Peptides against a protein of PDB entry 3OIQ. Designs and how they scored, part 101

Target 1, 212 residues: chain A of PDB entry 3OIQ
Amino acid sequence: KNRIFVSSSKDFEGYPSKAIVPVQFVALLTSIHLTETKCLLGFSNFERRGDQSQEDQYLIKLKFKDRGSERLARITISLLCQYFDIELPDLDSDSGASPTVILRDIHLERLCFSSCKALYVSKHGNYTLFLEDIKPLDLVSVISTISTKSTNSSKHSSSELISECDLNNSLVDIFNNLIEMNRDEKNRFKFVKLIHYDIELKKFVQDQQKVL

## One batch from the design tools (peptide; made by RFdiffusion4, then SolubleMPNN)

Design b1_p21_2_s3 (from b1_p21_2, 8 letters changed)
Fold by OpenDDE base, seed 1:
Structure b1_p21_2_s3 (fold): chain B 212 residues (1-212), chain A 21 residues (1-21)
Amino acid sequence: as target 1 above (212 residues)
Amino acid sequence: DLFDEVESKEELLEEIKKLEE
């Protein structure tokens, strides 16, 4: 089955029961939950959903059944945090006790754009998204991608038919949502509070604000 | 089987909340 690009986590409300559907989305990492028994990643595009928390719109479960899957989950978390410069407690505790990691509101300090591949698995009216793959996206590259109005539909990167358009549209939507949040005095998100707020991001936000 | 590991988002969020408490 072809992988489906998902632009909104609301799309899952229309998905079939008792199914496995490969999906892909782009979103900001908002939370990390690692315990002795579970590993979860929260993502959001900050789509307006009434009074509901805009965080963790995509809650992604990592396999955590055996030592092999646990190790893979821990490595995944470590690599993501290294990439995004997120401080983790030492996961390599000599004590053999797996440290608990609970990080929330990551987007308030860092814009951690991520392209996620997951399996939508549904049963008994419920669904879980299982992580298959994750690619962290560099913020400079994201800004450049949005800015270049890349009409270059022509590069037949043959393999995973995510329309460059779908990715770009989702990235634009995320930034638009962040701009709206930044304008809202009640919202905790502010671009100027980001640890990596620089001249490039500032200029980009200012330019995008003129279009909104 | 992945079907045996299905937990709703709401259930997962509630579990996270309980651990923070």
Scores: peptide ipSAE 0.540, ipTM 0.929, DockQ to the pose 0.874
Fold by OpenDDE base, seed 4:
Structure b1_p21_2_s3 (fold): chain B 212 residues (1-212), chain A 21 residues (1-21)
Amino acid sequence: as target 1 above (212 residues)
Amino acid sequence: DLFDEVESKEELLEEIKKLEE
């Protein structure tokens, strides 16, 4: 089965009630939930959903059934946090308790762009997204990608591959949503509050704001 | 079986909320 690119988590409302569908999306990491029994990653593109929380639009479950899957989940979390310079609470190794990690609102401090491959699995009208693969995206690379494609509008490469266009469009949409959030005085998100806010990001945001 | 592990987003969010309380 071909992998489907998902631009909105609302797309899942139209999906079959009993299916396995390989999907891919790009979004910002918003939350990490690691307990003794579950591992969840929250992602968002911050698409406006009326009165619903814009956070955790994509809630991705990692397999967490045995020691092997648990280890993989913990390694995944560790590697993601290392990549994004997310400080994990000291997993106090001394208390024989499995380290619990609960991080929320990650996007308020760091823009953690991630390309996710997942399995949409549905049963009885419910669905779960199971992580298959995750690729963290470098912010500089994201900015560069958005900036370069604004010039190459012309080639409709109709290839059935998750088009470089879909990825780029989603990245643009995310930034546009962040810009709108930044303009909203009631919104907690502000670019200047990002730990990694630099001259490059500032310039990119300023340039993008002129187009909106 | 992945079908046996299906939980709604709402259920998962409620579980997260309960663990933080």
Scores: peptide ipSAE 0.540, ipTM 0.929, DockQ to the pose 0.884; fails the geometry check
Fold by OpenDDE base, seed 5:
Structure b1_p21_2_s3 (fold): chain B 212 residues (1-212), chain A 21 residues (1-21)
Amino acid sequence: as target 1 above (212 residues)
Amino acid sequence: DLFDEVESKEELLEEIKKLEE
């Protein structure tokens, strides 16, 4: 089965029960939850969903059932945090107790764009997204991708490659949502509060605000 | 079996909340 690109977490409401569906999406990392028994990653595109929390729209479970999967989960979290300059407590602390990591509202300090591959698994009206792969995206690359309207719809055969159009549209939607949040005085998100807020991001946001 | 590991988003969020308490 071909991997489905997901532009909204609402798409899962129409997905079949008792199924496994490979999916891919692009979103901002919003939370990390690592305990002795579970590893979860929260992502969001900040799509407006009425009064529902805009955080953790995509809640992704990492396999955490044996020492091998636990180690892989911990390594994944470490590498992800290293890439995004997220400070973690030393996960290798000799104290024998696996360190608990609970990070929330990551998007308030850092824009952590991520391309995720996951398995949608449904049973009895519930579903879980299991992480298969994660690719962190560099913010400069994201900005450049949006700014360079790749009018080259190179007709690369639609089957295996996520349409560059779907990726670009999702990235644009995320930025538009962030701009709306930034304009809302009640919203905690502000671009100027990002640790990595620089002249390039400032200029990009200003240019996008003129189009919205 | 991945089907045995299915938990709703609500269940996962409730579990996270309990661990913070």
Scores: peptide ipSAE 0.540, ipTM 0.929, DockQ to the pose 0.864
Fold by OpenDDE base, seed 3:
Structure b1_p21_2_s3 (fold): chain B 212 residues (1-212), chain A 21 residues (1-21)
Amino acid sequence: as target 1 above (212 residues)
Amino acid sequence: DLFDEVESKEELLEEIKKLEE
């Protein structure tokens, strides 16, 4: 079955009941929840939803039903956090208690762009997104991609690539939403409060603000 | 079966909220 690119989490309102649909999206990591029984990743594109929280628009469940799936979930979180320089407690602690990790509002300190593959699974009017794959995206590469509009036809095999147009549009939409949040005095998000705020990001934001 | 593991976003958010209280 072809994987569907999702530009908005509202798209799921029109999805069929009692179905499994492979989906893909690009969003910012906003939260990590690892407990004894569950592992969840929150993502957002910060699309305006009225009075609803803009965080965790995509709530992704990792399989966490046996020791093998738990280990895979912990490794996934560890690798993701290592890539984004997110500090985690030692998940390998010899103390038989599985460490609980609750991180929220990650986007207030770090822009963690991620390309996610998931399974949309629906039953009785409810749905859950199960993680299949995650690819962290480098911020410099994201900025470069938006700035150059470069049709880099990298000859990667046609079957697994997001449409370059869909990816670019989603990245632009996210930045536009962040710029609007940054302009809003009531919004907690500010680019200058990001730990990795540098001259390149500053220049990019300033240039994008002139177009909006 | 993945169908047996379906939980709504609202249910998941409520569970998370209870862990923080």
Scores: peptide ipSAE 0.538, ipTM 0.928, DockQ to the pose 0.852

Design b1_p21_2_s4 (from b1_p21_2, 7 letters changed)
Fold by OpenDDE base, seed 5:
Structure b1_p21_2_s4 (fold): chain B 212 residues (1-212), chain A 21 residues (1-21)
Amino acid sequence: as target 1 above (212 residues)
Amino acid sequence: DLLEEVESLEELLEEIKKLEE
């Protein structure tokens, strides 16, 4: 089955009540939840959904059934946090208690763009997204991708390749949503509060604001 | 195996909330 690119988590409302569908999306990492029994990653594109929280629109479950899957989940979190410069408690603490990690509102401090591959699995009208793969995206690369408007619409309609257009559209939508949040005085998100806020990001945001 | 691990978004969010209390 071909992997489906998902531009909105609302797309899942139209998905079959009993299915396994490989999906892919691009979103910001918003939360990390690691306990003794579960590992969850929250992502969002900050699509406006009325009064609902804009966080964790994509809640992704990591397999956490045995020591092997638990180790893989912990390594995945460690590598993601290392890439995004997120401070984690030492997950390898020799104290036999597996450290609990609960991070929320990650997007308020860092823009952690991620390309995720997941399995949509539905049963009895409920669904869970299971992580298959995650690729962290560098912010400079994201900015460059949006700015260059690579009209290389090489319609490589090869069903396995996310169209460069779908990726670019999702990245643009995320930034547009962040700009709207930044303009809202009631919203906690502000670009100037990002730890990595630099001249490049400032210029990019200013240029995008002129188009909105 | 994955079909047995399906949880609703509401259930997952409620579980996360309970762990913070």
Scores: peptide ipSAE 0.428, ipTM 0.904, DockQ to the pose 0.890
Fold by OpenDDE base, seed 3:
Structure b1_p21_2_s4 (fold): chain B 212 residues (1-212), chain A 21 residues (1-21)
Amino acid sequence: as target 1 above (212 residues)
Amino acid sequence: DLLEEVESLEELLEEIKKLEE
């Protein structure tokens, strides 16, 4: 089955009420929720949805039914947090209590761009997204990709058919949404409050603001 | 079966909210 690229979480409103559809999207990691019974990752592209929260537009469930799936979920979270320099409590603590991790509003401190593959699973008009794969994206690479797309597509390897166009359009849309949020005095998001805010990101944002 | 594990976004968000309380 062909994997569908999703540019908006609103696309799911038009999906079948009973289906299993492989999907992919690019978004910012906004939350991590690990309890004794569940593991959830929240993502957003910060598309404006009226007065609704722009956070956790993509709530992704990790399989958490047995010791093997629980271990995989914990490893996945650990690796993501290591990549993005997110501090986690030791998940391997010998204390018989399963560590609980609740992180919210990650995007206020770090831009954690992620390419996700998931299964859309629906029943009775409700749906859940189940994680299949996740690739963290380097911010410098994201900035360079957006900045260079005005010139020649160098033919790097065609293997995973993410339409380079769909990926790049989503990355541009996310940055445009963040710029709008940054301009809004009522919005908590500010680029200058990011832990990794540097001269490169500053220049990129300034250049993008001139085009908007 | 993944079909038996389907939870709405609204239900999941409500569960998350209850844990903050």
Scores: peptide ipSAE 0.428, ipTM 0.903, DockQ to the pose 0.867
Fold by OpenDDE base, seed 2:
Structure b1_p21_2_s4 (fold): chain B 212 residues (1-212), chain A 21 residues (1-21)
Amino acid sequence: as target 1 above (212 residues)
Amino acid sequence: DLLEEVESLEELLEEIKKLEE
């Protein structure tokens, strides 16, 4: 089945009211919601949508209906948080209650670029995105990819032909949107407030700002 | 069946909101 690359969450407005469509997108992790009954990941490209929140443009549901799926969800969250250096409240608290994790506005502290594979599942005009796979992207690698316009398409096997172009374009769009947010005095997002703000990111942002 | 687990974005957001209250 051909996986569709999604550049905007608005694309789903044109999708069939009853379908299962494999999709992929790249976005920033913005929220994590882990409760006793659900696991959700919020992502955003920070596309301007009028007065709507730019957060959680992609709300991705993890399967959470049995012990196996719950375990997988918890492990997924743990691994993502470990990768991005996100401090989770001690999940190991001896009180046998599964800890609730509610994290919002992750992008204000950390740029957590993620390549997500999901199933678009629609019924009666409503849809839910179910996580199939997630790959965290290293910020240095993202910056390098954008800067070099690296067409090094060579090593990935023919079957996952998400156009390297689509990925790169989405990454550029995200950074452009972040730059616009950073310029907006009313926007809470500021690059200098990122915990991992370094000389490399500073230089990259400065260089990108000259093109915009 | 994933079709049985379909929830609207609005429903999900409302559930999240209720958890924060």
Scores: peptide ipSAE 0.430, ipTM 0.905, DockQ to the pose 0.902
Fold by OpenDDE base, seed 1:
Structure b1_p21_2_s4 (fold): chain B 212 residues (1-212), chain A 21 residues (1-21)
Amino acid sequence: as target 1 above (212 residues)
Amino acid sequence: DLLEEVESLEELLEEIKKLEE
């Protein structure tokens, strides 16, 4: 089954009411919700959706129904947080109760670019995205990828790998949306407030702002 | 079965909201 690249979470509104569709998207990690019963990751590309929150446009559910799946979910979250330098409360607390982790607005402090593979699963007109795989993306690599208009369409075969173009377009769109948010005085997002804001990111943003 | 674990986005968002209170 071919994995579909999703550029907008609105695409799911047109998806079948009863289906299992493998999908992939690129977005920023915006939230982490780990409770005793559920594990959710929120992502956004910050597409303008009227007055709706631009956070959690993609809510991704991790399997959390048995000890094995719970452990995998906790490990996944731990590894993501380690990669992005997100401080988590000690999940290994000897107290036997897994701590509740609720993190929101992650994008206000860190740009956590992530390539997600998920299963779109729909039933009775509702859908849930189940995480299959997640790849954190390095910000330097993201900046490099956008800056290098890799005209190298390596004509490698039509295997339904996300076209390098789809990835690049999504990354560009995300940055454009962030630039718009940064320009909006009412928006809490500001590049200069990012913990990892450096000269490279500053220069990149300045250069991108000239194109917009 | 993943089909049994399907929850609406609205339900998930509501649950998240309740965890904030």
Scores: peptide ipSAE 0.431, ipTM 0.905, DockQ to the pose 0.881

Design b1_p21_3_s1 (from b1_p21_3, 10 letters changed)
Fold by OpenDDE base, seed 2:
Structure b1_p21_3_s1 (fold): chain B 212 residues (1-212), chain A 21 residues (1-21)
Amino acid sequence: as target 1 above (212 residues)
Amino acid sequence: SSEKKLEEQLKKDEEMEKEEE
């Protein structure tokens, strides 16, 4: 089955009430919920959805039903947190209790761009998104990609059926949404409050603000 | 508000998992 690129989490409202659809999206990691029984990742592109919170627009479930899936989920979280320099509470509590990780509002401190492959599974009009794959994206690479409007489509990675254009457009949309949030005095998001706020990000935001 | 939405989604996801088993 062809994987569908999803630009909005509203697209799922139009999906069949009983389907299995492979999807892909790019979004910012907003939350991590790891308990003894569940693992969820929240993502958002910060599309305006009226007065609703813009966090966790994509709630992605990791399979967490057996020791193998639990291990995979824990490793996935560990690797993501290592990549994004997210401090996990010391999992080394000598108490044999599986560490609980509940992180929220990650986007207020770090821009964790992620390309996600998920399986949309629906039954009786409800759906769940199961994580199939996740690729963390480097912020410098994201900024570079948006800035250069890649005229160099010349590298034949012929195997990704998803247009480089869809990914790039979604990255631009996310940044535009973040700029709008940064301009809103009521919004908690501010670029200057990001832990990794540097001269490059500052310059990029300033240049992008002139185009909007 | 966000926490309640997360809990509601979690409940829907639990119902979906129980129906896939």
Scores: peptide ipSAE 0.026, ipTM 0.662, DockQ to the pose 0.711
Fold by OpenDDE base, seed 1:
Structure b1_p21_3_s1 (fold): chain B 212 residues (1-212), chain A 21 residues (1-21)
Amino acid sequence: as target 1 above (212 residues)
Amino acid sequence: SSEKKLEEQLKKDEEMEKEEE
């Protein structure tokens, strides 16, 4: 089955009540929940959803059923945090007790763009998104991708690859949503509060704000 | 709160896991 690109987590409301669907989306990492029994990643595109929290619009479960899956989950979390420069408590506690990691509001300090592949699994009208793959995206590369009007989409219209257009549109939408949040005095998100707020990001935001 | 939504999703995920067994 072809992987479906998902632009909104609302798309899942229209999905079958009993299905397995491979999906992909791009979003910002907003939360990490690692306990002794569970591993979850929260993501958001910050789509406006009324008065509800814009965080954790995509809740992605990592398999955590056996030592192998637990190890894979922990490695995945470690690698993501290393990539995004997220401080984790020492996962290598000599005590043999796996530390609990609960991080929230990650987007307030860091823009952690991630391309996620997941399995949508539904039963009895409920669904879970299981992580299949995650690719962290470099912020400079994201900015460059949006800034370059990539007219070069002309070569490989193979129907199996998520269009470069879908990715770019979602990245633009995320930035537009962040700009709106930054303009909202009630919103905690501010670009200037990001740890990695630099001249490049500042210029990009200023240029995007002129188009909105 | 994001916390309540996370807890509700966690419960749904636990129900889904029990139904896969």
Scores: peptide ipSAE 0.026, ipTM 0.664, DockQ to the pose 0.808
Fold by OpenDDE base, seed 3:
Structure b1_p21_3_s1 (fold): chain B 212 residues (1-212), chain A 21 residues (1-21)
Amino acid sequence: as target 1 above (212 residues)
Amino acid sequence: SSEKKLEEQLKKDEEMEKEEE
């Protein structure tokens, strides 16, 4: 089955009430919820939804049914957090209690761009998104991609079914939404409060703000 | 609150998993 690129989590409102659909999106990591019984990742593109929270627009579930799936979930969280320099408690603690990790509002401190593959699974009008794959994206690479509009058809393997256009459009939309949030005095998001706020990000934001 | 909506979504997801078992 062809994987569908999703630009908005509102697209799921039009999806079948009983289906399994492979989907893909790009978004910012906003939350991590790891307990003894479940593992969830929250993502957002910060699309305006009226008075609704802009956080956790994509709630992604990791399979957590047995020790094998639990271990895979913990490894996935560990690797993701290592990539984004997110401090986690030691998940391998010899104390027979599985460590609980609850992180929220990650986007207020770090821009964690991620390309996610998931399965949309619906039953009786409700749906769950199950993680299939996650690729963290480097912020410098994201900035470069948006800035260059680079039609660089680098012959990287034809296997990633995302149109380069869909990915780039979603990255631009996310940054535009972040710029609007940064301009809003009531919004908690500010670029200057990011731990990794540097001269390059500052310049990029200033240049994008002139176009909007 | 954003928290209450997240808790409501989490509850719906837990109910959906119980219906798959």
Scores: peptide ipSAE 0.023, ipTM 0.635, DockQ to the pose 0.629
Fold by OpenDDE base, seed 4:
Structure b1_p21_3_s1 (fold): chain B 212 residues (1-212), chain A 21 residues (1-21)
Amino acid sequence: as target 1 above (212 residues)
Amino acid sequence: SSEKKLEEQLKKDEEMEKEEE
């Protein structure tokens, strides 16, 4: 089955009540929930959903059924946190309890762009997104990609272009949503509060704000 | 709250996981 690119988590409302669909999306990491029994990653593109929370629009489950899947989940979390410079709470090794990690609102401190591949699995109208693959995206590379697409109207071949165009469009949409959030005085998100806020990001945001 | 939404989704995921086994 071909993998479907998903631009909105609302797309799942139109999906079959009983299906397995390979999907792909790009979003910001917003939450990490690792307990003794479960591992979830929350993502958002911050699409406006009326009065609904813009956080955790994509809730992705990591398989956590056996020691192998648990180990894979913990390694995945560790590698993502290392890549994004997310400080994990000191997993106090002294209490023989499995390390619990509950992080929320990650996007308020760090822009953690991620390309996710998942399986949409539905039964009786409920669905779960199971993680298949995750690629963290470097913010400098994201900024560069958005900045270069504005200039290249060049005719490359249609099939590979759809996925790259969809990715780039979603990245632009995310930044536009973040700019709107930054302009809203009631919104907690502010670019200047990001730990990694630098001259490059500042310039990019200022340039995008002139187009919006 | 984000927490209530997470708990509700966790419950749905548990129901789904029991039905795949």
Scores: peptide ipSAE 0.026, ipTM 0.665, DockQ to the pose 0.794

Design b1_p21_3_s2 (from b1_p21_3, 8 letters changed)
Fold by OpenDDE base, seed 1:
Structure b1_p21_3_s2 (fold): chain B 212 residues (1-212), chain A 21 residues (1-21)
Amino acid sequence: as target 1 above (212 residues)
Amino acid sequence: SSDKKIKEQEEKDEELEKEEE
């Protein structure tokens, strides 16, 4: 089956009650939950959903059933945190206990854009999203991609039929949602509170705000 | 809250796992 690009986590409400569907989305990393028994990643595009929390709109499970899958999950978390410069709480490895990592509200300090491939698995109307692959996206590259309006349809990556347009539209939507959150006095999100808030991001936000 | 979402997902995962047995 072809991988489906997902623009909203609401799309899953219309998905079959018993299915396996490969999906892909782009979103901001919002939470990490690694314990002795589970590993979950929270993502959001900050789509407005009434009074519901805009965080963890995509809750993605990493397989955590055996030592091999646990190791893969821990490596995945480590690599993501290294890429995004996320401080892991001191993994006091001295106790021989597997370190617990619980991070929330990551988007308040860092814009961690991620392209995720997941497997939608449903039974009896319930579903789980299993992580298949994750690609962290560089913020400068995201800003550049949105700014260039680049219909560069010319990169023949013939194997992943995900329209460059779908990715770009989702990235624009995320920034638009963040701009709306930044304008809302009740919202905790503010661009100026990001650790990596620089002149480039400032200029980009100012230019996008003129279009909204 | 992330806690509510995690708990809701755990309940869904447990339901899915019980039916694979």
Scores: peptide ipSAE 0.143, ipTM 0.759, DockQ to the pose 0.838
Fold by OpenDDE base, seed 2:
Structure b1_p21_3_s2 (fold): chain B 212 residues (1-212), chain A 21 residues (1-21)
Amino acid sequence: as target 1 above (212 residues)
Amino acid sequence: SSDKKIKEQEEKDEELEKEEE
């Protein structure tokens, strides 16, 4: 089955009540919930949804049913946090209790762009998104990609059925949504409060604000 | 190749069922 690119988490409302659909999206990491029994990742593109919270629009489950899947989940969380410079409590604590990690509002401190491959699984109208793969995206690379509007689609890696255009459009949409949030006095999100707020990001935001 | 993907999907369906209980 071809993987479907998802631009909005609302797309799932139109999905079959009983299906298995491979999907892909790009979003910001908003939350991590790792307990003894489950692992969840929250993502958002910050699409405006009335009065609903814009966080955790994509709730992604990591398989957490056995020692192998649990280890994979913990390693995945560790690697993501290392990549994004997210401080975790020491997961290697010699205390035989698996550490609990509950992080929320990650986007208020760090823009953690992630390209996610997931499996949509539904039964009786309910669905779960299971993580299949995650690729963290470098913010400088994201900014560069949006700024250059890469007309150079000249490297056909013939295996990804997902348009580079869909990814780029979603990245632009995320930044536009963040700009709207930054302009809203009621919104907690502010670019200047990001730990990694630098001159490059500042310039990019200022230039992007002129186009909106 | 196909059989492995089917089995992985069945395991995900079973995981979904356990969360609905």
Scores: peptide ipSAE 0.028, ipTM 0.642, DockQ to the pose 0.049
Fold by OpenDDE base, seed 3:
Structure b1_p21_3_s2 (fold): chain B 212 residues (1-212), chain A 21 residues (1-21)
Amino acid sequence: as target 1 above (212 residues)
Amino acid sequence: SSDKKIKEQEEKDEELEKEEE
């Protein structure tokens, strides 16, 4: 089945009440919830939803049913956090208690752009998104991609080509939403509060703010 | 096979039902 690119988590409101649909999206990592019984990742594009929280618009479940799936979940979290310089407690602690990790509002300190592949699974109108694959995106590469509008058809022969247009449009939309949040005095998000706020990001934000 | 898709759905349905409790 072809994978569907999702630009908004509202698209799922129109999805079948009983289906399995492979989906793909790009969003910012907003939360990590690892307990003894479950592993969830929250993502957002910060689309305005009225009075609803803009966080965790995409709640992604990792399989957590046996020691093998639990180990895979912990490795996935560890590798993701290593890539984004997110400090985690030692997940390998010899203390027979599985470490609990609850991180929220990650986007307030770090812009963790991620390309996610998931399975939409629905029953009786409820749905779960199961993680299939995650690719962290480098912020410098994201900024470069938006700035150049570069149709660099790098002929990477992977038959699962996201439309380069869909990816670029979603990245632009996320930055536009972040710029609006940064302009809102009531919003907690501010670019200057990011740990990795540098001259390059500052210049990019200033240039994008002139177009909006 | 159709059987593999059914088994994958049943496993996911069990995981979905545990979030409704």
Scores: peptide ipSAE 0.027, ipTM 0.628, DockQ to the pose 0.049
Fold by OpenDDE base, seed 5:
Structure b1_p21_3_s2 (fold): chain B 212 residues (1-212), chain A 21 residues (1-21)
Amino acid sequence: as target 1 above (212 residues)
Amino acid sequence: SSDKKIKEQEEKDEELEKEEE
């Protein structure tokens, strides 16, 4: 079965009540929940959903059923946090207890763009998204990709490559949503509060704001 | 907000796991 690109987590409302569907999306990392018994990653594109929280629109479960899967989950979290310069609480607490990591509102401090591959698994109308793969995206690369309007639709066969158009459209939509949040005085999100806020990001946001 | 979504997902996951046994 071909992997489906998902532009909105509302698309899952139309998915079969009993299915296994490989999916892919691009979103911002918003939360990390690692305990002794579970590992969850929250992602969002900040699509407006009425009065619902715009965080954790994609809640992704990491397999956490044995020592091997637990170790893989912990390594995945460590590598993501290293890539995004996310400070983890010292995981080396001498207490012998597996360190608990609960991070929320990550997007308020860092724009952690991620391309995720997941398995949609549903039964009786409920679904879970299981992480299959995650690729962190560099913000400079994201900005460059949006700015250059890559008209090079390389004619790579439509079946295996997510259309560069679908990726670019999702990245643009995320930035547009962030710009709207930044303009809202009630919204906690502000570009100037990002730890990595630089001249390049400032210029890009200013240029995008003129088109909106 | 995240805690509520996590709890709602855990309830769904438990329903899915009970039927794989």
Scores: peptide ipSAE 0.141, ipTM 0.759, DockQ to the pose 0.838

